# Peptides against a protein of PDB entry 6O8C, part 193

Target 1, 262 residues: chain A of PDB entry 6O8C
Amino acid sequence: VGLRYEKISLPKIHPRYDLDGDASMAKAVTGVVCYACRTASTLLLYQELMRKGVRWLVELVKDDYNETVHKKTEVVITLDFCIRNIEKTVKVYEKLMKVNLEAAELGEISDIHTKLLRLSSSQGTIESSLQDISSRLSPGGLLADTWAHQEGTHPRDRNVEKLQVLLNCITEIYYQFKKDKAERRLAYNEEQIHKFDKQKLYYHATKAMSHFSEECVRKYEAFKDKSEEWMRKMLHLRKQLLSLTNQCFDIEEEVSKYQDYT

## One batch from the design tools (peptide; made by RFdiffusion4, then SolubleMPNN)

Design b2_p27_4_s2 (from b2_p27_4, 10 letters changed)
Fold by OpenDDE base, seed 5:
Structure b2_p27_4_s2 (fold): chain B 262 residues (1-262), chain A 27 residues (1-27)
Amino acid sequence: as target 1 above (262 residues)
Amino acid sequence: SSLEKKLKEEKEKLGEEFEKAVKELES
């Protein structure tokens, strides 16, 4: 349910000549275009701030990723070390079992070995998930921030300045129409000038509103939509990283239970 | 966000004013 902006075309029919009405109309047009200028400026500022936020969030998520990778690596090293030690212990107890010694302990150690191998297998899934995340964050990935530089309006477009120029033209005509109104009646030549200026006013107003709609509002909406979509994906990715981190901690905790056997 | 809400309100207001201005230009 968004505000729809319709394309405004210049009519071929000239509006009614009315000094009071024309002054009032010109005042209204000036107000609308002035508001458009302010709105365009606000929309531009919002987008620039969002671009800064996007860059910040990308760096934050990259840091989170690196921390998760580091933690995963630590756990893998610890787990592999523990597995190797348990395997040595298993071999010793297998030799003892041949002499009918320590059979119960061998069973327990073998169970631990099996559990550790299961934990090691889960590391493959974590690695795959991290690789997927890395690919998404990489240049050209699904979570690349290239859209933030491409979509929307930019200061270099000079949309606010262009609108301001049109506003100045409109304002000048408005002030003339105020003077014309004060005269109550114009001579023939001045009346013709007034009619001509009214056409110019309409042209400038139409151009301003078309520019605002097509080059400011439309592009802003596209940027907004992309930013919302991207933000949702980034938040989901952060949750995924947190989940992977927690899995690493869980594995580390499980391994710590068996350290006495190493 | 508060900013987004304000922008929405401003857009709606601008839309109404625009329509009014267009009608005035055509009269």
Scores: peptide ipSAE 0.022, ipTM 0.532, DockQ to the pose 0.078; fails the geometry check
Fold by OpenDDE base, seed 3:
Structure b2_p27_4_s2 (fold): chain B 262 residues (1-262), chain A 27 residues (1-27)
Amino acid sequence: as target 1 above (262 residues)
Amino acid sequence: SSLEKKLKEEKEKLGEEFEKAVKELES
């Protein structure tokens, strides 16, 4: 899961002055840093897409939550109505018992009343669970998406642009080394410039690779790990919401069996 | 000039650092 990228390293750099070797080395360095630039861009794009996905999922789960709350509210209203009606009926039958009516009907109604009260008690547990879910989804909650804005790399960091600047410097030196190679022999001053540029090439390349590793790859890996953990928790939460919804439907179905007595 | 002297010193420093880094990479 996630983007696969190859581990990159700079080629071996020889201190010896060699026009052919230096041109070849510079070409290889250019290739490696170019790969780093492309990879950094890809990693950034992936993270931006994931952030969009995270926002989408948060909204989806909030919708699921609202639907569950609505269903719970509906069931509570229906259940309370049934309980009130059954209680009225019980009172009527209790009065009739004083006039020598059979107790069998009163017993059945009382049993229904007891069952409805048990169902009503389960609503408290559902409410508590919904409150817990709400708290987890709220700003500052355990499942808040604030991490997605903090972790990883962002366009504002300008990492790709910084790497591109270094790549441009490296590429310029590489092209000069190609020209130097074509000359086969350099005058003393040009040779000294070549040696100096080789040192610059090394420092630009090292800076690029360090920046890539520390500011791009490391932060990406941290973002990826956190994203995976958060995603697992969100999926679990959705399952919990579904379970609560099903419990509401089960209660509603049970209540419907007793509506004829209300 | 003072500028030329500074440039020579910086060049020597860079050269020494480069050689050291190459040796470290070869090890």
Scores: peptide ipSAE 0.018, ipTM 0.454, DockQ to the pose 0.340
Fold by OpenDDE base, seed 2:
Structure b2_p27_4_s2 (fold): chain B 262 residues (1-262), chain A 27 residues (1-27)
Amino acid sequence: as target 1 above (262 residues)
Amino acid sequence: SSLEKKLKEEKEKLGEEFEKAVKELES
């Protein structure tokens, strides 16, 4: 899960004045920072897509929850109705038994009543489970999606744009160093400018790499870890809902067997 | 000028940071 990226580092920078070496170094730095820009963009896109996915999944699970609640309610109504009817029947047969009528049917009806009461008791467990799920999905609950808006990098951070600016500065120096190399020898003033630009290059490069590592990669990894944990919990919850739904169907089926006796 | 002074200071700062970083890389 998540995007893989290559670990990047800046090339070694030598303090000595060397037109050929400096041009080569600048080229390498340009490449590294260019990769950082592209990677940062990709990491951002991934996170944005994941945020959309998170929102979608939350809505899906809420729908599942509502359907389960609806089914549970239907079963409860049906079950309660059957229980009431059986209880009336039991009373009638008890009266008939007092006048020496057949008691065999009374035993059967009483057994059905007992079974229905057992089924009814299971509804309390289902209700408690649904309440737990609801609490977890509620604002401030353990499965709230607030983390998705807090963790990671965001377009508003403008990390890609910041890196691009640094890349532009670095690229400009690189092209100048190519020209300097082509001249083979610089006058004193141009040499001093070259040395100063080399220092600027270092500054921009280190700033870019620091920004990339701390503001892009690190935050992305934190987001990724949080998303994986959250996703596992959500999927588990969805399975729990499905289990509860199936229990409701099982109860409904069982109750239907006894409806002929009511 | 104030600008020239600032530029000089910035250049010196960058130079020091660069040299420090180079020394760290060489160690």
Scores: peptide ipSAE 0.020, ipTM 0.458, DockQ to the pose 0.266
Fold by OpenDDE base, seed 1:
Structure b2_p27_4_s2 (fold): chain B 262 residues (1-262), chain A 27 residues (1-27)
Amino acid sequence: as target 1 above (262 residues)
Amino acid sequence: SSLEKKLKEEKEKLGEEFEKAVKELES
């Protein structure tokens, strides 16, 4: 689940020279860009935390995988041992049958042998499933975490710093416009400077908002979407591993029923 | 001065862009 933020936009900028209006506008712009800076920082932090979480989850799932593989191996060994013992018993009873003895017992043991062989065949399916999971978790696999390093924003992008620079420029103009407002009337030269600064304000503001939208928000959203998708897949994979583990336990339990015959 | 000329040119460019943007906002 990603962070939510409020939609921000620049106020309407009027071309008319108005000291009061310009000061108010500049104040509003400053506030908006300030919010953008803070939001960008928050979005970055979220992504960094998520990247840590992703790495952690990958390791956790790998551990789950290894545990499942271990359990599978244990079951295979046990099952193979049981099969070998039953086969020896079958051979003994077959020899006895040649002398017309132990017919009923041979039938029972033979049935057990058949059941064990069926269980053994199921191990192939488990193995195949584990291999599939391993492939998906491997580098370049469908569940690789390379996206976490590629998508979104990073500290190295210095987006917050870039926005802060623009904010500083905007703030400076805002303070000047407050002074201009206090003067109520400017001389010709000061008026021209004010008009020019208003243009600069516009330029900085638009640049800031463009940067925020395109380099911060858009990339964050892409990261968020990718992370959610990946997370769902990883959780599903964990469930698959659990299922495979349970299958191994079921086989082990079934084998245990026949241990008295081995 | 060369600097003044450059500043004037930049001002004109910004002015044109600003006016265009304002027009778009008013429409």
Scores: peptide ipSAE 0.020, ipTM 0.471, DockQ to the pose 0.323

Design b2_p27_4_s3 (from b2_p27_4, 8 letters changed)
Fold by OpenDDE base, seed 1:
Structure b2_p27_4_s3 (fold): chain B 262 residues (1-262), chain A 27 residues (1-27)
Amino acid sequence: as target 1 above (262 residues)
Amino acid sequence: DELKKKLEEEAKKLGEEFEKAVKELEE
């Protein structure tokens, strides 16, 4: 931990000298900063776990996308094959009709052909939707996970370690204040040291509190907000993929009804 | 004791932030 010791500036305001009160105050401060350290650790852990989850979800959604694309492709091939066969049949029946035969059958086959062409047209809409989803999932897309690496707190920030250093300093002063309290009265020089340490305590405590609030809690909140928003969008996208898949199945089912005519 | 007062106020703020953070983790 490359933390450099910085000279602490003395505050302008001096607290009242009270050994009992100072010990109690120091104890309270120590407790609060200790909680801050633990909380910071917990928040960091949560974010790290969420980052893993985000990465996992991205891969899952990509897999879903690929499956949908595969299904769409399969349906397109099947549909095109069916259309070609029906077109051949139509041509045959048209020739027969020219010799005044099989007019009723031609009408039926022609209707099927029209329906198949309509289904084929719907594939274009599915394709466009898939392309949109692909663009959103792309590295520069709206659903990029770059935020997960940028937002929040990271182990490299060493926030917990920084807070721990401050906590150690505060704790040391607290223990000294306990001793001072036990002495009931201090010599002049010791009293001056006590007063000075109280100022140091205040400075360390303030620094710890500010660091916790601004560098831990605030950043965590930002991360959380972004994660929730992103998660909602990803889940919605998965639903869209499912919908597209179902549309492909529906088309496949319709095509299957006409296979007897091919 | 102005310094004491300030410290107490800041400690209170930190405590509130702590509680808020804990609550958010539980959600």
Scores: peptide ipSAE 0.021, ipTM 0.484, DockQ to the pose 0.028
Fold by OpenDDE base, seed 4:
Structure b2_p27_4_s3 (fold): chain B 262 residues (1-262), chain A 27 residues (1-27)
Amino acid sequence: as target 1 above (262 residues)
Amino acid sequence: DELKKKLEEEAKKLGEEFEKAVKELEE
């Protein structure tokens, strides 16, 4: 009578799972990822607004530049006219001096001529400075706004949509866990599904976290840093333009003093 | 500047919440 060795199948120790805890956890994760989606949207919106602001500032500075160039040109024309008139006067007085007349006046006019020529030379420096500014503002220049289109997050990246997909997956699992909680006890197959879903939830949550941190927050911070640096440089450039404009006004004022001699 | 700071604070807070949530999932 052969001893029937019943293969005692070791009861598979199923890892303990907590339906209440799992539902609560899933709810919390859903909330966090939802917040991530909203935050990502806000960050994106902010960057888009900043890009508009950058473009606006570029146009403003370009307008300032053009105004300065215009003023410089006006001053150059006026100065050149004044110089030509003074030169004519000098020639007349030189002729008179040959007849021993008005030597003192000739000296005064000659001094004015010298001063005007000096002012004319300063215009060359202003022109050089304007050219430098123009080069910096030009495409490929140091103050080009190309970075604004490259740095940060963009709608085309679809970061918000990607997070939303993950949110949907997580939410689905959460709703299932809520149902599981309501059942209080699951059959073996349902329990296994629950465990697998918990793993999926973990995967989705981790993916969402990584995506948000690396593709949204980090890129936003990089954009922010570059924007601040760029804005400081632009403000400095604007101050330079203002200085050049003031120099033009100063020259114009000086020239006006000599117009009575022409 | 205030908006930037607020956004940064929100981002940081969110990051911390994510980390916390992930840790809770691993437990």
Scores: peptide ipSAE 0.024, ipTM 0.546, DockQ to the pose 0.049; fails the geometry check
Fold by OpenDDE base, seed 2:
Structure b2_p27_4_s3 (fold): chain B 262 residues (1-262), chain A 27 residues (1-27)
Amino acid sequence: as target 1 above (262 residues)
Amino acid sequence: DELKKKLEEEAKKLGEEFEKAVKELEE
């Protein structure tokens, strides 16, 4: 799960003045920082896509919730209707008992009434569970997606652009070092410039790698971890909703057995 | 245009990876 990336490390920068070596080193550094730029861009894209996925999943779960609530409501209505009908029947049979009629049936109906009341009580548990789920999905709830907007890297951070600027500086130095190499020997002043540029290259490279590791990779990993945790919880919630739905169906089925008495 | 195309392809790939990851979490 998550985007895979290779560990990036800078090549060793030797302090010795060597036109061939410096050109080769600069080339390698350019490659590394270039990879960092591409990776940062990819990581950003991944996170943006994940944010879209998170929003999608939230809507999906909300739909599931609404369906479950609808089913629960349907069952409650049916159950209440059945209870009312049974209660009416009980009253009628109680009157008949005064004349010693239908005693056995009255007992049976009373038992059914008791069973229906028990089923009704179970609806309270379902309602409580649904309320809990609703609270968790609500803004500020435990399953809110606010983290998706806070964690990780964002386009507004301009990380890729910042790295690209550093890469441009490094690339410029690399091209100069390539030219220097072609000259085979530099005059004293040009040699001093070369040495100075080498220091600049080191500075830019170090800054780039630090930025990449601390701002891009670290934040990405935090986002990834948070997203995985959140998704697991959301999927579990969906399973819970399914369970509640099934409980409603079970109750409905049980109630249907007593329809002949209503 | 070529860069855009490449980015779109990459986005598609990442999207597929996301879907796969979600499925794996459901298991």
Scores: peptide ipSAE 0.009, ipTM 0.434, DockQ to the pose 0.013
Fold by OpenDDE base, seed 3:
Order: structure tokens, then C-alpha cells, then sequence
Structure b2_p27_4_s3 (fold): chain B 262 residues (1-262), chain A 27 residues (1-27)
């Protein structure tokens, strides 16, 4: 699936007839378009490598997400178990609450219960955050990698090949101009052909320039900008996941302090 | 980042060369 390139309409130009100058000009144009081909190829390669990197990073972040979800689930189970046990203990002490010492113990257990409930509420916040992250990573989400396939240039666009075709045409004219220069003077008909070829050269060169600028460089820049933006967001997301994981560990550590009462 | 900078500089240079070449063709 190649990109369509619009034909450039050029005004008719009557260039100065100069065999030496025309040969030199044609040589220069050949060099420039050759450089364009190489540059276009390099830009394409870079984008393809970046696309691979994007896919890799998506998988990495998904793994981070799954690990965080797993840890969160583990902590929720542990916390819920601890809460249930402490509630049973509270009920037992309430039944025995007739002596001052028992009342004091009940107060301590009740305080632990309150702390555990606060920890449980924080788990709800973590869950909401994970759901948000999941939605962002999901297909069609804000951090989807669909842009990587849509933006920039692709091998299927055949931009390098298109430029190469133009380069071939330009090169052919250059070699003819080199021959013309060697002749020092051309007959009328040959002169007219030379002038016509110079116009063709202009057309091909302009087309190459336009194609390179609009279909290679511009699209590359758009891809680059999107890539940088997306990368920053993904890295931030990873940091968020790490933060959530650490919160889970903190909760787990806190719960472990109260396990003696359960 | 170094590759990015290099590519940007090359693209800029090429653009300038193209512009120059086109001007020469119009002469």
C-alpha cells in the first residue's frame, strides 16, 4: 500500500543554454537527490526501530501492571482475613467486658480494628487507580500504541523507491549533459533536446524535493513528536505502578504487625 | 538522542541543498 504522490505543476521555464553550467548543475542535483534517498532510508529505519521499541515497552508495562494487580490482590485477601479475625476478637471481649482490665484490652483491640479499616479504605483507592491504568492501557485507551502504526513513514509507502526512480531519471539526464558538454557545441535539434531535458530535470528535482519534505521529513517529525509524548506518559505510568506496588507493600507490612491479634 | 540530532541536522542540510539546487535549475 504505497502513498499517492501528487504531480507538481511547474511553470514553463526557459533556462539559459549553457552546456558547462547545465552539466555542473545536473551533477549537483544528482548528488542532492542521492543524499535524499539515503536520508529517507535512515529516517525510515529509525521509525521502524522505534515501533519495535514501542511494542516492547507496552508489553513491559503490561507486565508491571499484572504484577501490581497480583500484589494488590494478595494484600486484600490478607487484610480481609485480618479484619474478620479482629472483629471476632472484639465480639469476645465485649461479652467479657465486666472487669476494668478487660475493658482496657477491648479498647486496644478496637483501635487496631479502626486502623485496619483505614487500611482497607486505602485499598479501594489503589483499586480505582489500577482500573484507571487498565483503561488507559486498553485498546483504544489514551496510551494505546495505534499512533505508532498510523504516524510517520512506513516501508509500504515506498518513499525511498519513489525517490530512487526520480534519481535514476535525473542521473540519466546528467550523463547526457556530460556528453553534451564534451561536444562543446550542439546542432539545433540537439540543443532543443538539451533544453527539453533541462526542464525534465527541473521537474524531477522539484518532485523529489517535495516528496522528501512532505512525505518523509514532515511525517518523521510528526512521528517523533508523538513518540516523545507517548514515551513520557508511559514512563510516568510505570512510576505510578511502582508507587501503587509500594503502597501495597506498606499496607502488608502494617497488617503484619497486627497478625498477633488474629 | 544523538541519532535523533544527527538525523535532524541531515534533514535540515538536505533541505537547504535542495532549495539551492532548485534555484539553480530555475536559472
Amino acid sequence: as target 1 above (262 residues)
Amino acid sequence: DELKKKLEEEAKKLGEEFEKAVKELEE
Scores: peptide ipSAE 0.020, ipTM 0.530, DockQ to the pose 0.107; fails the geometry check

Design b2_p27_4_s4 (from b2_p27_4, 9 letters changed)
Fold by OpenDDE base, seed 1:
Structure b2_p27_4_s4 (fold): chain B 262 residues (1-262), chain A 27 residues (1-27)
Amino acid sequence: as target 1 above (262 residues)
Amino acid sequence: DELEEELKKKKEELGEEFEEAVKKLEE
């Protein structure tokens, strides 16, 4: 799970003045930092897409929740109606029993009444579970998606652009080193400039890699980890909702068996 | 030693230039 990227590192920079070696090194550094820029962009895109996905999933789960609540409400209404009807029937039979008529039938109806009351009690548990789920999905709840906006990298951070600036500086030095290599030998002053540029290259490269690692990769990994954890919890919550829905259907089915007695 | 001192100064300058360039991109 998550975007795969290759681990990159800067090539070893030798302190020795070597026009061929320095050109090769500069080329390699340019390549590495270029890859870092592209990778940073890709990581950013991934996170943006994931944020959209997170928002979508939240809405989906909320819809599932509402559907479950609706079903639960229907069952409660049906159950209450059945209970009221059975209670009326019980009262009628109690009156008949007082005149010594059909006492045996009263026992059966009373048993049904007891079963319905038991089912009614189970509705309280379902309601409590739904309330718990609602609280978890609510703003500030345990499954709030606020982390998606906080964790990771964002376009506003301008990380790709920052890296691109450094890449441009590095690339400029690389092209100069290519020219220097072509000259085969530099005058003293040009040699000193070359040496200085090599130090600049090192500075830019290290800054780029540090920025990439600390501001791009690290934050991405934190986002990824958080997203995976959150996703797992959300999927579990969906399963809980399905379970509650099924419980409602089970109750409805059981109630339907007693409708013939009302 | 002289080169190291110059390098230090240049690193500071480069740092400032970078920050300025970034600032322009953010505007």
Scores: peptide ipSAE 0.028, ipTM 0.472, DockQ to the pose 0.147
Fold by OpenDDE base, seed 2:
Structure b2_p27_4_s4 (fold): chain B 262 residues (1-262), chain A 27 residues (1-27)
Amino acid sequence: as target 1 above (262 residues)
Amino acid sequence: DELEEELKKKKEELGEEFEEAVKKLEE
């Protein structure tokens, strides 16, 4: 899970004045920083897509929760109705027993009543589980998605644009170094300018790589790690909801077997 | 020592130029 990228490094910059070497070095630096720009853009896009995915998943899980709550409520109503009817029947049979009617039917109905009460107690556990899930999904809960907005890089950071500015400066120097190389020999003043531009190139390149590493890659990795952890927890929660839903269906099915006695 | 100071000054100037360029992009 996550975007794979290659680790990039700047070529070694030699302080010695060498028109051929400097042109080659500048070309390499341009390539590296260009890659950094493209990578930063891709990392940003990935994070934005993931944020959309996170929001979507939150809404999906909330819908699942609501459906589970609805099903649970339906089962509780049905179960309570069945219990009340069985209790009425028990009372009637108890009265009939006083008049010497068969005890076997009363025993069967009492057993059903006991089973229904056990099912009712299990609903309490389901309710507690749903409340726990609700608390986790609530604002400030353990599964809140506030991290998705806080972590990582954002378009407002302008990281790609900042890197592009540095790339433009580097590219300009590279083109000049190509021209210098073609001249084979520079006059004293032009040589001094070349040396100066080489220092600028070093500065821009170092700044670009530092910015890329610290502001783009590092923040992306933090975002990725947090997203993976959060996603795992959300998927587990969905499984819990499904389990609770299935328990409700099981209870409903069991209750339906006793409806003939009500 | 003089060369290092000049280099430091130039780095600061380049830093300011970069910040100005970024500011123009944000506008």
Scores: peptide ipSAE 0.027, ipTM 0.456, DockQ to the pose 0.089; fails the geometry check
Fold by OpenDDE base, seed 5:
Structure b2_p27_4_s4 (fold): chain B 262 residues (1-262), chain A 27 residues (1-27)
Amino acid sequence: as target 1 above (262 residues)
Amino acid sequence: DELEEELKKKKEELGEEFEEAVKKLEE
């Protein structure tokens, strides 16, 4: 689950000159853009944290893969050794059968040999599965983490800083409007400046909100969706590795039953 | 999964920080 944020909108800006209304409006705009700045920062931090998590998970899964491969290799060696020993035993009993007719013992050993060969054949399936997993984890594979570097917002985009600059401009105008309000009446020139600043405030605010929506929120949502999808796939893959490991243990356990004949 | 738990904790922490920040702005 990603971060929850509230949808924000700018207050209505009235074209009428009103010192009290303009001060109140400017205060509200300052609040909204301030929220946008903080939200953008939080969304960025979340994404950076997720990127670290993605890298960590990739390494973890690679370790799991290596452990599984190691276990599989161990089992293959053990199984092959057991098969070779059983084959030697079969040869010995075949020779003895020519002399003593020990057919029952030979039959038992032959059955064990057949079972071991079946276990050996299952190793091929495990190997194929591991190869598939390896291919998916490889560079350019289906589970590559390149998206984490491409999707979303990044510190290099300097979105928070850009929004902060706009916020600073808005805040300055707000403070001036507070002063203007306190004066109750402005001279003609100051009134014209006030009207001009009100227009500037509008432009800064709209620019900030547009930037926030298009460059911060939209990209964050895309990153979030991609990360959730990728994470589900990675967790599933990890479960597959665990399953393969368990299969190796099962084979090893079964082989151990026949060690007395080796 | 350790990663899932850690990520969950960090998300919760960030969520709390966000809420606190929003409250401060509304004051």
Scores: peptide ipSAE 0.010, ipTM 0.421, DockQ to the pose 0.014; fails the geometry check
Fold by OpenDDE base, seed 4:
Structure b2_p27_4_s4 (fold): chain B 262 residues (1-262), chain A 27 residues (1-27)
Amino acid sequence: as target 1 above (262 residues)
Amino acid sequence: DELEEELKKKKEELGEEFEEAVKKLEE
């Protein structure tokens, strides 16, 4: 689950000229947009951290894959060697059997041979599974991490900086409105400026909130969803690799039981 | 597992930052 953030909304802006109300409103707007800036920054940080994690996990899984491949190869070599040795032994005993010797031993060795061949048959399945995993991990595969670079927000987008600029404008107006409030009454020209600034405040605030929602939050949510999906797939793949590794160990263990005959 | 733990810790830290931001907004 991704980072939780609080939903924010702009306060209602009344068109009425009210120095006290306007100052209060401006304060609230400043707070909201400030929170948006901080949230955007936090969301970005989270995503960057996740991207690092994704890269790390990819490498980890690749290592797991390589280890599994190595183990599989080892088992195949061992198994093939055992099979060849048993086959040689079988041939010897078959010759002896022709002269009516060692019949019981031949039966035992033949049974071992059959068991080894069964074990060998499972190697094909393991190989196929490994090939599938390799294809999924390969560039352009289903488990490629390209989404991590595409989805979400990035430092290069400069979303935080853009929001900060708007916040600065809003904050400036807020401070002016505090001063205006302290004056209690404004001259006509100052009143007109105040009204104009109020409109600017609204404009900046709206722009900030739109940018925050559309370019920060929405993209973050998309990143979050994609990351969760990808993570599930990666975890499943890791489990699959572990299973394959265990199968190799099981085969190796079984082969070891017959090594005295090889 | 180690990465997951680290991510969890960072998530918690970021969560605290959000909470602080909310408190400031309420002031």
Scores: peptide ipSAE 0.008, ipTM 0.427, DockQ to the pose 0.015

